# Ledger of designs, part 67: peptides against a protein of PDB entry 5TUV

Target 1, 107 residues: chain A of PDB entry 5TUV
Amino acid sequence: KEVIDRLRYLKAEIEDLELKERELDQQKLWLQQSIKNVMDDSINNRFSYVTHEDICNCFNGDTLLAIQAPSGTQLEVPIPEMGQNGQKKYQINLKSHSGPIHVLLIN
Target 2, 107 residues: chain B of PDB entry 5TUV
Amino acid sequence: AQECQNLEVERQRRLERIKQKQSQLQELILQQIAFKNLVQRNRHAEQQASRPPPPNSVIHLPFIIVNTSKKTVIDCSISNDKFEYLFNFDNTFEIHDDIEVLKRMGM

## One batch from the design tools (peptide; aimed at target 2 P62)

Design b2_p30_8_s3 (made by RFdiffusion4, then SolubleMPNN; from b2_p30_8, 12 letters changed)
Fold by OpenDDE base, seed 1:
Structure b2_p30_8_s3 (fold): chain B 107 residues (1-107), chain C 107 residues (1-107), chain A 30 residues (1-30)
Amino acid sequence: as target 1 above (107 residues)
Amino acid sequence: as target 2 above (107 residues)
Amino acid sequence: SSEVHISYEDESQLDNFRFSGNLSNFTLIK
């Protein structure tokens, strides 16, 4: 009897949680679209940039590459493995489908 | 009893997913705020300077930052249309997205 | 700064990869 009551309670709670999860999913999609709309706005897009100084203030003492690419650009970072020369290969592969990729050496 | 245990596991799983999704939503909100602040900063800066920044002095969103040692040798292979990039490093590197940069900037 | 060598290559020399995750507006492939 106690088990049956617990089962009923748990089932009801799970249903409520499922509704909550779906609500959060919808909110995420809405917010993502909102962000996209804001970023795609002509005025906002014109001013959507950072400076070399901004980057240097965030990172110190290293070589910094800034890679600007269109939204949806594919980024692949293979797990380092031994190469032909016995050296581990550290790689980044980028593939854009919407426009050219631009690279800047900051430091 | 076993069914009750199964439902309790399911309940806990859903609770964890909900928590994760709530966190993701919070991050998206912060991203939108950070972007807005960035745009406002840049608009104000250009107004004060009465001119836009030089084209190669800024990094337009979206972008990533690759951080590596100053001793790292970087080889970059680029497709003729600049849609594909292959970076080879002789040492480890770090990748940071524009969201993280905006956070570090205090946006 | 680090030594950087840039060269232009044929597109066919690059590996094909597909989306497997998110990193900001980039599609992270693992």
Scores: peptide ipSAE 0.142, ipTM 0.860, DockQ to the pose 0.037
OpenDDE base, seeds 2, 3, 4, 5: peptide ipSAE 0.056, 0.098, 0.124, 0.037; ipTM 0.847, 0.851, 0.853, 0.844; seeds 2, 3, 5 fail the geometry check

Design b2_p30_8_s4 (made by RFdiffusion4, then SolubleMPNN; from b2_p30_8, 15 letters changed)
Fold by OpenDDE base, seed 2:
Structure b2_p30_8_s4 (fold): chain B 107 residues (1-107), chain C 107 residues (1-107), chain A 30 residues (1-30)
Amino acid sequence: as target 1 above (107 residues)
Amino acid sequence: as target 2 above (107 residues)
Amino acid sequence: ESEVHVSYEDESQLNNFRFSGNLSRFTLIK
């Protein structure tokens, strides 16, 4: 009896949780679309940038590359493997399909 | 009962997923706020300066930041149309997206 | 294609290989 009641309760709760999860998924999609709309707005887009100073203030003491690329740009970071000379290869591959990639050396 | 235990495990799993999704949703909200703050900052700054920043002095979203040691040798191969980039590093590096940068900026 | 070489000298060394952030607007290829 107690087990049966517990089972019934758990099943009902799980059903509620499923509904909640779907609600959150929908909210996420809505918010993502909202963000895209805001970012794609011509006025907002015009001012959607950071400065070299901004970047330098976020990172200190290292070499910083800023890579600006269109949304959807493919980023590939292969697992470091030993090269022919015995040195590990650290690589970044970028491929854009909608526009040029721009790279800036910050420091 | 075994069925009761199974449902309890499932319930807990779903609760954790919901918690994660709630956190992700909150993060997206903060991202949107940060972006709006960035735009507002830049608009105000340009109004005060009565001029836009020089083109190569700013990094337009979306972007990523690559952070590596100043001792790191960086080789970059660029396609003619600048749609493809290949970076080779002789040492380790870190990649940060613009969202994290905005966070570090306090936006 | 063109190739750019950048080299700096610094006492610091980065020994971490990692991603930071979401990179949601990029398509990460493994």
Scores: peptide ipSAE 0.175, ipTM 0.858, DockQ to the pose 0.065
OpenDDE base, seeds 1, 3, 4, 5: peptide ipSAE 0.175, 0.139, 0.146, 0.076; ipTM 0.863, 0.855, 0.856, 0.852

